# Peptides against a protein of PDB entry 3NZW, part 62

Target 1, 212 residues: chain A of PDB entry 3NZW
Amino acid sequence: TTTLAFRFQGGIIVAVDSRATAGNWVASQTVKKVIEINPFLLGTMAGGAADCQFWETWLGSQCRLHELREKERISVAAASKILSNLVYQYKGAGLSMGTMICGYTRKEGPTIYYVDSDGTRLKGDIFCVGSGQTFAYGVLDSNYKWDLSVEDALYLGKRSILAAAHRDAYSGGSVNLYHVTEDGWIYHGNHDVGELFWKVKEEEGSFNNVIG
Target 2, 222 residues: chain B of PDB entry 3NZW
Amino acid sequence: QFNPYGDNGGTILGIAGEDFAVLAGDTRNITDYSINSRYEPKVFDCGDNIVMSANGFAADGDALVKRFKNSVKWYHFDHNDKKLSINSAARNIQHLLYGKRFFPYYVHTIIAGLDEDGKGAVYSFDPVGSYEREQCRAGGAAASLIMPFLDNQVNFKNQYEPGTNGKVKKPLKYLSVEEVIKLVRDSFTSATERHIQVGDGLEILIVTKDGVRKEFYELKRD

## One batch from the design tools (peptide; aimed at target 2 P104 Y106 H108)

Design b2_p23_3_s3 (made by RFdiffusion4, then SolubleMPNN; from b2_p23_3, 12 letters changed)
Fold by OpenDDE base, seed 3:
Structure b2_p23_3_s3 (fold): chain B 212 residues (1-212), chain C 222 residues (1-222), chain A 23 residues (1-23)
Amino acid sequence: as target 1 above (212 residues)
Amino acid sequence: as target 2 above (222 residues)
Amino acid sequence: AEVEEQLREFPALVEAMINSLLE
């Protein structure tokens, strides 16, 4: 798995691969590793598929309850704290989760929290999470700047996942790409890694270690 | 080493068509190298045009299916006989599976039916309740043999248009029910030849807007 | 303790399906 999220002047980019594995077996190439919690809030999934899918869906329910009770959208801080508190209660029980809670509220602005099953909760500008995270960081860190255009930021997110998919055997399938703004998240499509790889290689002249 | 789980073998296969879905399973039940039954159905009509199979440890599979059927019953009681949608069924099954997260049902679960738009739907589950809607999925003993075949024959993976030098992929299209049934039969026939835990009989449940139809075919009995 | 014991009893297949899917 490779997931990433980063803040920039235009909001948040979220990009994830779609491969699921069971050992050496590719269980799926089409897993949705982004949970659309609500129109303004995304959760990413790494680790155990069921743990992430179940609890982030549960989180969505908690966020909805908050909205109903308080008559306002939940903050990204509060949403991530709910999840963090939950997984902390199960600390040592064997949950496997590496998640990012991403959203944009008027109060907070664009906000990313990392939450994992160890009970770690971190606010930050850039996170890559999963077995391919180091490969993604290699591309992302080298090209990141706050002043990226939306187009460039989207490409950078996609390109970083592609790099990870290329080098990490546990990452691949496709890139699912999101842009989060104050108006909510926008889905920017599913990009097959095979097609994307050849396109990028041709256009950039990159990946020269692979002969076409 | 304590092992509360058995493995009763078998294989299941779901394929979604345009306006139908199929869920098929062999009828062999085995423990180790001993055939317990040559006809033990493992694909069930659960009502509301939903068919279900949970393949692996049969005791767990049966328990899960029974719980789901009971869940359907209670859903009707609580919601004025409202039909349970396939997506809601998937969510319900997730909760059933994840409720035993720390002592899982040792099964691979597949359900099939029609979505709310009348399109074929197949959902597959891991033992603890992660689920995905897919066009096709094989589960069980011969899943590793069948799944690549399905990738090729249902999703046309690695197929290209003739005369394009491999530059144009074969376009995706829905298969007819006849094509799907043939594909299922071929899959199980092939699997039976190569896997001892698959054989005896093939039961196929076909879900359409008109309800659930069952077909049965003999497999090799070795 | 009970949970940990149960986790140790997972068949390899179950463990692989649980822990490796999104790694």
Scores: peptide ipSAE 0.057, ipTM 0.837, DockQ to the pose 0.168
OpenDDE base, seeds 1, 2, 4, 5: peptide ipSAE 0.022, 0.069, 0.065, 0.099; ipTM 0.813, 0.847, 0.836, 0.840; seeds 2, 4, 5 fail the geometry check

Design b2_p23_3_s4 (made by RFdiffusion4, then SolubleMPNN; from b2_p23_3, 14 letters changed)
Fold by OpenDDE base, seed 1:
Structure b2_p23_3_s4 (fold): chain B 212 residues (1-212), chain C 222 residues (1-222), chain A 23 residues (1-23)
Amino acid sequence: as target 1 above (212 residues)
Amino acid sequence: as target 2 above (222 residues)
Amino acid sequence: SEVDRQLEEFPRLVEAMINSELE
C-alpha cells in the first residue's frame, strides 16, 4: 500500500493506490483505500483492510452524530482524536491501522492527522503511509512546495503514487486522487497504473529502467 | 491440541453481468482427503434477490448464512417489508463478520444480486469483513487457478488491441448470460482436473430482475 | 480468554484468515 496526503496553498491532495494483498497473492487491484467520512473529511487506509474499513466507517457515524448534536461540523482534530482513542482501547489486541484523517474547516484550515494502531497521532503537512511510503517520499519531497498550483499538486500526488507502485510490490492497481478544499473534497478519478506509467514515461522521459 | 476450524474445500465463483449476476459453487464437501459428500450445496437464495455463499469451514459458512437470512427477516420486520438492497446487505454482512473479529468465521464470502439501478453486482468479503464490489471473484480451494482465467476472460487482462505494441488494452464489455455460464462451467471443469477439493457437481444461481434461477451440472467424480 | 488462547495456538491460521492487507 501507498497512501499520501499533503497540504499546499490550494488545500489538501490525497492520493492512494488500490492493491490489496494476501501474502504473495494479489487479492485485489481495485480496493478503495479512501473512506469518504463526510463531504469535508477523508480517511485513508493502510494495514488491515477490515480494521480500517470498519472503524473508519464507524468514525463517519460518530462524526455525523457530532454534527447532529452540536449543530456544527466536527473538527479534523476532534475526528482524528475519536479514532485515536478507539484504537488505543484496542491496543495489544492486534488491530493494524495506518490512517490519515484529512479535512478543511474554517477554524483549522486544511488539516492532516496521522493516526495508527500503535497509538501515534500526529499533525503534519506531508505524510506518506504504507509499504511504498519511502518511494512516494522520494518523488514528493523532491518536488513539493507550498505554492503549487492545484493542477501541479494533483499531478504530484498522482506521480508519487506511481513511483511507489513501480517499486513496491505491495502497491499498484490504480491511483485514486482527491482534492480537499474549504468547500469539501473533490474526487479526481481513478487512474490505471499501467496506462499512467506509459503516459508519464513518454511525457517526462522517466522510468528509463524500463524499455518500451 | 484442539483446532476449532476445519477446511471443507470447495470453490465458489461470482460474476456480475449488465443486468444479471451469477454465483456458482461446487457441491463437493471434503475433510483432508476424504469426501464427506458429493452433493452439499453451498450457494443459497437468501431472499430479496440476493444469493450468498461462504466457502471454507462449512460449519462457519452455514452459521453465517443463517445469520444473514435471519437478518433479512428482521429487516423486513423493522422496515415494513422493504426490500434489502445489495449494498445494505453487504454492510450487514460486514458487521456479522467483524463482530467476530477476534474469532473469525473461517470463510470467504461472496454475494451476488442486482444493485438499485438493476445492474449486476458481486460483493466479496474476507473472513473479518472487508468487502468490495467487483465484476468477478473466485473463492476457495481453486481460487488461485480460476482468478487468472477470470481476469483474462471477464476483465480482459493482458489482452491488447492489435498493432499497439501491447500498450492499448482491449475495451471492457459486458458478457451475456450464456457467455458467463460457459465461463463458469469451463472454470470449474478445469479446476476439477487439477484440484482434489473441487468436483462432483456444479450449482449455478442466476439472479435477474425476474428472480433467482438455478442450474446444475455434473462434474468429474474422480 | 478461551478465544485468545485459541488464536495464540493457531497463529498461522489466523494470519491466513486475516489475509487482506493494505500494507
Scores: peptide ipSAE 0.091, ipTM 0.805, DockQ to the pose 0.109
OpenDDE base, seeds 2, 3, 4, 5: peptide ipSAE 0.052, 0.064, 0.040, 0.045; ipTM 0.801, 0.809, 0.792, 0.785; seeds 3, 4, 5 fail the geometry check

Design b2_p23_4 (made by RFdiffusion4)
Pose (drawn by RFdiffusion4):
Structure b2_p23_4 (pose): chain A 212 residues (1-212), chain B 222 residues (1-222), chain P 23 residues (1-23)
Amino acid sequence: as target 1 above (212 residues)
Amino acid sequence: as target 2 above (222 residues)
Amino acid sequence: TIEERINTHYKDETLTPSYSFPP
């Protein structure tokens, strides 16, 4: 698994791979590691497939309950805390999840929270989570500028997940892209590494190792 | 010490067609190197046009299928006999499985039917509720032998248009019920050849808008 | 644990790249 989300001039970019594993067995290449909590809230998934899916779906129900009660969209900070506090209650029970809660509110602007099953909760501009996180950091950190165009930022996030899908035996499948503005999240497609790799290699001249 | 789990072998397979779906499984039940039964059904019609199989530790698989069948019964009681759509059944199974997160049903579960548009549907589950909708899925002992074959023959993976220099992928035309039954039977004869826990019989449940049909085929008994 | 049982069940499998080499 490789997931990343970063803030920049044009809002937030979220990118994830889609591989699921059972050890060295590729369980699936087509899993959704991003959950659309609501039109302005996204959650990313890494770790235990069931823990992430179950608790993030539950988080969506908790956020919806807040809107009915308070007649107002839940903040990114509060939404990430609901998950952070829930996971904390289970500390020591073996839950396994590296998560990112990304969204936009007039009150907070573009906002990213890293939340994991250890109970750690961190606000930040850049996060890469999962077994492939360091591979994504390598490409993302060395090309990141606050002033990236929406187009360039979307590409960097995509390229970073691709770098991780190439080097991490536990990452791969396809790349799912998202862009977050004050008007909510915009889905930017599912890119199969099976084709995305060769296309990027030709057009970019990178991945110069692998023989084509 | 006491081990609450055992392994009863068996292999299950699910393929979704345009307007149908199939869920197949061998009828052999095993413990270690012995055969408990050569015919012990492992794929079930749970009503509302849903078939399911929970493969792995059989006691857990039975408890789960029994609990889900009862869930469909109560769904009707509590919602004015409304039909439980396959997507709804999948979410329900997720909660049933995750409910035992800390003492799991040790099963890999697959269900099949039609979605609300009448299209074929297959869902597969992790032991603790992780699930996804798919075109096909192999579960159980021979899953590692069969899933690669299905990726090739069902979803045409790694296959290209001849003479296109590997540039044009083989189109994803869709399989008929006849072509699917062939892939299923071939899959199980192959699995019976290479995996000692697979054999004796093959039972397929076909689901269409008209309901659930069953077909049975013998397999090698060695 | 449940993760160890699953890893043991699939311990003979190997991972594959997400791409294939051109012909």

Design b2_p23_4_s1 (made by RFdiffusion4, then SolubleMPNN; from b2_p23_4, 13 letters changed)
Fold by OpenDDE base, seed 1:
Structure b2_p23_4_s1 (fold): chain B 212 residues (1-212), chain C 222 residues (1-222), chain A 23 residues (1-23)
Amino acid sequence: as target 1 above (212 residues)
Amino acid sequence: as target 2 above (222 residues)
Amino acid sequence: SLADRLAAKYADETLEPSWTPPP
């Protein structure tokens, strides 16, 4: 798995691969590793598929309850704290979760929290999470700047996942790409890694280690 | 080390069509190398046009299916006989599975039916309740043999339009019920030839707007 | 660095089923 999220002047980019594995077996190439918690909030999934899917879906319900009760959208800080508190209750039980909670509220602006099953909760500008994270960081860190255009930021997110998919055997399938704005998240499509690879290679002259 | 789980073999296969879905399973039940039964159905009509199979350890599978059937009954009771949608069924099954997160059901679960728009739907579950909607999924002993075949025949992986030098992929299209049934039969026939835990009989449940139809085919008994 | 720590933590981790069959 490779997931990433980063803040920039235009909001947040979220990009994830779609491969799931069971040992050496590719269980799926089409896993949705982003949970759309609500129109303004995204959660990413790494680690145990069931743990992430179950609890982030649960989180969605909690966020909805908050909205109904408080008559306002939940903050990214509060949403991430709810999840963090939950996983902390299961500390030592064997949950496996590496998640990013991403949203854009008027009060907070674009906000990313990393939350994992070890009880870590971190606010930050850039996170890559998963077995391919180092490969993603290699591309992302080298090209990241706050003043990226939306177009460049989207490409950078996509390109970073592609790099990880190329080098990490546990990442692949496709890239799911999101742009989070004050008005909510926008889905920017599913991009097959194979097709994307050849396109990028041709356009950039990159991946020279691959003949073709 | 104590192992509370058995493995009764078998294979299941779900395929979603445009306005139908199928869930198929062999009828062989085995322990190690001994055939317990040549006809033990493992695909069930659970009501509300939902068919279900939980393949792996048969005791766990039976328990899970029973619990789901009970859930359907309770849902009707609580909601004035409202039909349970397949997406809601999937969520319910997730809760059943994840409720045993730390002592899981040793099963691969697949359900099939129609979504709220009348389109074929297949959902697959891992032992602890992660699930996804897919066009097709194989589970059980011969899943590793069948799934690549399904990728090729349902999702048209590695198929290209003739004369394009592999540059143009074969367009995706829905298969007819006849094509799907043939594909299922071919899949299980092939699996039976290569895997000792698959054989004897094939039961196919076909879900349409008119209800659930059952078909039975003989497989190799060797 | 945080990146290094996270990399070490998730070096062999990917999105997969949360349970594997017993040996």
Scores: peptide ipSAE 0.022, ipTM 0.751, DockQ to the pose 0.038
OpenDDE base, seeds 2, 3, 4, 5: peptide ipSAE 0.012, 0.021, 0.020, 0.023; ipTM 0.737, 0.741, 0.725, 0.748; seeds 3, 4, 5 fail the geometry check

Design b2_p23_4_s2 (made by RFdiffusion4, then SolubleMPNN; from b2_p23_4, 15 letters changed)
Fold by OpenDDE base, seed 4:
Formats: C-alpha cells, structure tokens, sequence
Structure b2_p23_4_s2 (fold): chain B 212 residues (1-212), chain C 222 residues (1-222), chain A 23 residues (1-23)
C-alpha cells in the first residue's frame, strides 16, 4: 500500500494506490483505500483491510451522529480523535491500521491527521503511509512546495504514488486521486498504473530503468 | 499443537452479468487427502434473491451461512418483510465476520444477487470482513488458478484490439448468461485437472429478477 | 477460555490470508 496526503495553498491532495495483497498473492487491484466519510472528510486505509474498512466506516457513523446532535459538521481534529481513542482501547489486541483523516472545516481550514493502531495521532502537512511510503516521499519531498498550483499538486500526488507502485511490490493497480477544498472533496479519477506508467515515461522521459 | 481450523477444500466462483449474477461451487468436500463427500453443496439460496457461499473450513462456512439466513429472517420481522438489498446484506456479513475478528471464520465468502438497479452484483469478503463489490471473484483452493483466467475472460485484462499495436484495450462488455456458464464450466473443469481438492460436481446458482435457478454439472471424480 | 485464547493466537497466525494493505 501507498497512501499520501499533503496540504498546499490550494487545499489538500490525497492519492492512494488500489492493491490488496495476501502475502505474495495479489488479492485485488481495485480496492478503495479512501473512505468518503462525508462531503468534507476523507479517511485513508493502510494495514489490515478489514480493520481499516470496519473502523473507518464506524467513524463515519460517529461523524454523522455528531452532525445530527451538534447541528454542525465534526472537526477533523475531533474525528481523528474519535478514531485514535478507539484504536487505543484496542492497543495490543492486534489491530493493524495506518490512517489519514483529511478534511476541511471553516474553523480549522484544510487539515490532515495521521492515526495508527499504535496509538499515534499526528497533525501535519505531509504524510505518506504504507509499505511504499518511502518511495512516495522520495518524489513528493523532492518536488513539494506550498505554492503548487492545483494542477501541479494533483500531478505530484499521482506521480508519487506511481513511483511507489513501480518500486513497491505491494502497491499498484491504480491511483485514486482527490482534491479537498473548502467546498469539499473532489474526486479526480482512477488512473490505471500500467497506462499511467507508460504515459509518464514518454512525457517525462523518466523511468529509464525500464526499456519499452 | 491444537488447530481449531480444518480445511475442506473446494472452490467457488462468482460472476456478475448485466441483469443477472452467478455463484458456483464444486460439491467436493475433502479433509487432507480423503474425500468426505462427492456431493456436499456449498452455495446456498439465502432468500431475497441472495445466494451465498463461504468456502474454506466447512464448519465455519455453515455457521456463517446459518447466521446470515437468520439475519435475513430477523430483518423481515423488524422491517415488515422488506427485501434485504445486496449491499445491506454485504454490510451485515461484514459485521458477522468482524464480530469474530480475533477468532475468525476461516472462510472466503462470496455473495451474489442483484443491486437496487437490477444489475448483477458480486461481493467478496476476506475472513475478517473486508469486502468489495466486483464483477468476478474466485475463492477457495483453486482460486489462484481461476482468478487470472477470470481477469482475462471477464475483465478482458491484457486483451487489445487487433491492429492497434496494443494501444487500444478490448472494450469491457457484459457477458450473457450462456457465456458466463461456459466460463464457469471451463474454469471448474480446468481447476479439477490441476487441483485435488476440486471435483465431483459443479452447482451453479443463477440469480435473475425472476428468482434463483440452479444448474448441476458433473466434474471429474478423481 | 484457554481454548479461545489458543484459537485466537492460532487464528492470528493463519490470518495471513486476510487481505492486507501493507502499512
């Protein structure tokens, strides 16, 4: 798995691969590693597929309950804290989760929290999470600027996942790409890694370690 | 060391069509190298036009299917005989599976039916309840043999339009029920040749708007 | 029960067939 999220002047970019594995077996190439909690809040999935899917779906329910009770959308801080508190209660039970809670509220602005099953909760501007995270960071950190255009930021997110998909055997399938703004998240499509790789190679003159 | 799990072998396969879905399974039940039964159905009509199979450890599979059938019954009681949708069924099964997260059902679960738009639907589950809607899925002993075949024949992976130098992919299209049945039969006959835990009989449940139809075919009895 | 704990441990080791999104 490779997931990433970063803040920039235009909001948040979220990009994830879509491969699931069971050891050496590719279980799926089409897994949705982003949960759309509400129109303004996303969760990413890494680790145990069931753990992430179950508890992030549960989180979605808690966020909806908050909205109904408080007549206001839940903050990213509060949503991430709910999840963090939950996984902390299961600490040592063997949950496997590496998640990013990404969203926008008027109070917080664009916000990213990292939450994992070890009990870590971090607020930050840039996170890559998964077995391919180091490959993604290599591309992302080298090209990241706060002042990126939306177009460049989207491309950078996509390109970073592509790099990870190329080098990490546990990442691949496709890139799912999101842009989060004050008006909510926008889905920017599913990009097959096979097609994307050759396109990027041709356009950039990159990936020269692969002969066409 | 005590192993609470058995492995009863077998293979299951789901394929979604445009207005139908198919869930198929062999009827062989095995332990190690001994055939327990040559006809032990593992694909079930659960009502509400939902068919289900949980393949792996048969005791766990049977328990899960029974729990789901009971869930359907209670859903009717609580909601004035409202039909359980396939997506709601999938969510329910997730909770059944994840409820045993720390002592899982040792099964690969597939359900098939029609979605609320009348389109064929197949949902697959891991042992602990992660699930995905897919066009096709193989599960069980010969899943590794069949799934690549399904990728090629259902999803047209690695197929290109002739004369395009590999630049144009073969377009996705729905398969007819006849085409799907042929693929299922070919899948299981091929798997039977290469896997000792697959054989004896093939039971195919076809879900349409008119209900569930069942077909049976002989497989090699080796 | 002890049996449940042993089963859980064994299950966790065999749950390698669970789909993972390797962290």
Amino acid sequence: as target 1 above (212 residues)
Amino acid sequence: as target 2 above (222 residues)
Amino acid sequence: SLADRLAARYASEKLQPSWTLPP
Scores: peptide ipSAE 0.151, ipTM 0.751, DockQ to the pose 0.060
OpenDDE base, seeds 1, 2, 3, 5: peptide ipSAE 0.065, 0.101, 0.079, 0.082; ipTM 0.736, 0.751, 0.771, 0.747; seeds 3, 5 fail the geometry check

Design b2_p23_4_s3 (made by RFdiffusion4, then SolubleMPNN; from b2_p23_4, 13 letters changed)
Fold by OpenDDE base, seed 5:
Structure b2_p23_4_s3 (fold): chain B 212 residues (1-212), chain C 222 residues (1-222), chain A 23 residues (1-23)
Amino acid sequence: as target 1 above (212 residues)
Amino acid sequence: as target 2 above (222 residues)
Amino acid sequence: SLSERLEERFKDEKLEPSWTPPP
């Protein structure tokens, strides 16, 4: 798995691969590793697919209940805290979760929280999470700047996941790409790694370790 | 060390068509190298045009299917006999599976039916309730043998248009029910030849708008 | 490090019926 999220002048980019594995077996190439919690809030999943899918869906329900009770959208901080508190209650039970809660509220602006099953909760500007995270960081850190255009930021997110998919055997399938703005998240498509690789190689003149 | 789980072998396979879905399973039940039964059905009509199979440890599979069937009954009771949708069924099954997250049902679960638009739907579950809607899925002992074949024949993976030097993929298209049944039969026939835990009989449940149809075929009895 | 732990643990695993809890 490789998931990433980063803040920039245009909001938040979220990009994830879609491969699931069971040991050496590729269980799926089409897993949705972004959970759309609400129109303004996204959750990413790494680790146990069931743990992330179940609890982030549960989180969505909690966020909706908050909205109904408080007549206001839940903050990203509060949403991530709910999840963090939940996983902390299961600490030691064997949950496997590496998640990012990404959203935009008027109060907070674009916000990213990292939450894992160890009870860690971190606010930050850039996170890569998964077995391919170091490969993604290599590309992302080398090209990141706050002043990226939306187009460049989207490409950078996509390109970083592609790098991880290339080097990490546990990452691949496709890239799912999101842009989070004040008006909510926008889905920017599913990009098959097989097609994307050759396109990027041709356009950039990159990946020269692979013969065309 | 006490192992509460058994492995009863077998294989199941789901394929979604345009306006139908198929869920198939062999009828062999085995423990280790001993055949317990040559005809033990593992694919079930659960009502509301939903078929279900949970393959692996048969005791867990049976328990899960029974719980789901009960869930369907309760849904009707609570919602004025409203038909349970396939997507809602999938969510319900997730909760059933994840409810035993720390002592899981030792099964690979597949359900098949029609979505709310009348399109074929197949959902697959891991033992703890992660689920995905897919065009096709094999589960059980011979899944590793069958799944690559399905990738090629259902999703047309690694197939290209002739004369394009591999640059143009074969376009995706729905398969007819006859084509799907043929693929299922070929899959199980091949699997039976290579895996000792697959054989004896093949039951295929076909879901259409008109209901569930069942077909049976003999497999090798080795 | 956090990075090392994440690399080891956060392989998106669909469990095959061979339940091996993550170590």
Scores: peptide ipSAE 0.222, ipTM 0.829, DockQ to the pose 0.044
OpenDDE base, seeds 1, 2, 3, 4: peptide ipSAE 0.133, 0.105, 0.084, 0.137; ipTM 0.806, 0.810, 0.810, 0.803; seed 4 fails the geometry check

Design b2_p23_4_s4 (made by RFdiffusion4, then SolubleMPNN; from b2_p23_4, 13 letters changed)
Fold by OpenDDE base, seed 5:
Structure b2_p23_4_s4 (fold): chain B 212 residues (1-212), chain C 222 residues (1-222), chain A 23 residues (1-23)
Amino acid sequence: as target 1 above (212 residues)
Amino acid sequence: as target 2 above (222 residues)
Amino acid sequence: SLKERLEARYAHETLEPSWTLPP
């Protein structure tokens, strides 16, 4: 798995691969590793598929309950805290979760929290999470700046996941790409890694170690 | 050391069509190298046009299916006999599986039916309840033998239009029920030849808007 | 650094649904 999220002048970019594995077996190439919690809030998934899918879906329900009770959208801080508190209750039980809660509220602005099953909760500007995270960081860190255009930021997110998919055997399938703005998240499509690789290679003149 | 799990082998396969879905399973039940039964059905009609199989440890599979069937009954009771949708069924099964997260059902679960638009639907689950809607899925002992075949024949992976030098992929299209049945039969006959835990009989449940139809075919009895 | 800590924690960790039965 490779997931990433970063803040920039235009909001938040979220990009994830779609490969799932069971040992050396590729279980799926089409896993959705982003949960759309609400129109303004996303969660990413890494680690145990069931743990992430179950509890982030649960989180979505909690966020909806908050909205119904409080008559306002839940903050990113509060949403991430709910999840963090939940996993803390299960600390030592064997949950495997590495998640980023990404969203926008008027109060907070664009916000990213990292939450994992070890009880860590971190606010930050850039996170890559998963077995391919180092490869993603390599590309992302080398090209990141706050003043990226939306177009460049989207490309950078996509390109970083592609790099990870290329080098990490446990990442691949496709890139799912999101842009989070003040008006909510926008889905920017599913990009097959095979097709994307050759396109990028041709356009950039990159990946020159691969012939074709 | 106590081992709470057995492995009864077998293989299951789901394929979604345009307006139908199939869920198939062999009827062999085995422990280690000993065949317990040559006809033990593992694919079930659960009502509301939903078929289900939980393949692996048969005791766990049976328990899970029974719980789901009970869930269907309760759903009808609570919702004025409303039909349970396939997506809601999938969510329910997730909760059943994850409810035993720390002592899981030792099964690979697949359900098949029609979605609310009348389109074929297949959902697959891991032992602890992660699930995905897919066009096709093989599960069980011979899944590794069958799944690549399904990738090629259902999703047309690695197939290209002739004369395009591999630049144009074969277009995706739905398969007919006859084509799907043929693929299922070919898959299981092939798997039976290469895996000792697959064989004896093949039961196929076909879900359409008109209900569930069952077909049975003999497999090699080796 | 945060990056180093994350790398250490999630080295070789991926989304691992077990569609195959666990050992």
Scores: peptide ipSAE 0.030, ipTM 0.731, DockQ to the pose 0.040
OpenDDE base, seeds 1, 2, 3, 4: peptide ipSAE 0.036, 0.037, 0.027, 0.033; ipTM 0.741, 0.743, 0.763, 0.744; seeds 1, 2, 3, 4 fail the geometry check

Design b2_p23_5 (made by RFdiffusion4)
Pose (drawn by RFdiffusion4):
Structure b2_p23_5 (pose): chain A 212 residues (1-212), chain B 222 residues (1-222), chain P 23 residues (1-23)
Amino acid sequence: as target 1 above (212 residues)
Amino acid sequence: as target 2 above (222 residues)
Amino acid sequence: TESNELLTELEEWDIEKFSEHHL
């Protein structure tokens, strides 16, 4: 698994791979590691497939209940805390999840929270989570500027997940892109590494190792 | 010490067609190197046009299928006999499985039917509720032998248009019920050849808008 | 603690199951 989300001039970019594993067995190449909590809230998934999916779906129900009660969209900070506090209640029971809660509110602007099963909760501009996180950091950190165009930022996030899908035996499948503005999240497609790799290699001239 | 889990072998397979779906499984039940039964059904019609199989530790698989069948019964009781759609059944199974997160049903579970558009549908589950909708899926002992074959023959993976210099991928035309039954039977004869826990019989449940049909085929008994 | 150990054993089983050497 490789997931990343970063803030920049044009909002937030979220990118994830789609591989699921059972050890060295590739369980699936087509899993959705991003959950659309609501039109302005996204959650990313890494770790235990069932823990992430179950608790993030539950988080969506909790956020919806807040909107009915308060007649107002839930903040990114509060939404990430609901998950952070829930996971904390289970500390020591063996839950396994590296998560990112990304969204936009007039009150907070573009906002990213890293939340994991250890109970750690961090607000930040850049996060890469999962077994492939360091591979994504390597490409993303060395090309990141606050002033990236929406187009360039979308590409960097995509390229970073691609770098991780190449080097990390436990990451791969396809790349799912998202862009977050004050008008909510915009889905930017599912890019199969099976074609995305060769295309990027030719057009970019990178991945110079692998023989084509 | 006491081990609450055992391994009863068996292999299951699910393929979704345009307007049908199939869920197949061998009828052999095993413990270690012995055969408990050569015919012990493992794929079940649970009503509302849903078939399911929970493969792994059979006691857990039976408890789960029994609990789900009862769930469909109560769904009707509580919702004015509304039909439980396959997507709804999948989310329901997720909660049943995750409910035992800390003492799991040790099963890999697959269900099949039609979605609300009448299209074929297959869902497979992790032991603790992780699930996804798919075109096909192999589960159980020979899953590692069969899933690669299905990626090739069902989803045409690694296959290209001849003479296109590997540039044009083989189109994803869709399989008929006849072509699917062939892939299923071949899959199980192959699995019976290479995996000692697979054999004796093959039972397929076909699901269409007209309901659930069953077909049975013998397998090698060695 | 024992529950975490049991869950680890279940994961090891799956690993062994899907890494099995076949005929």

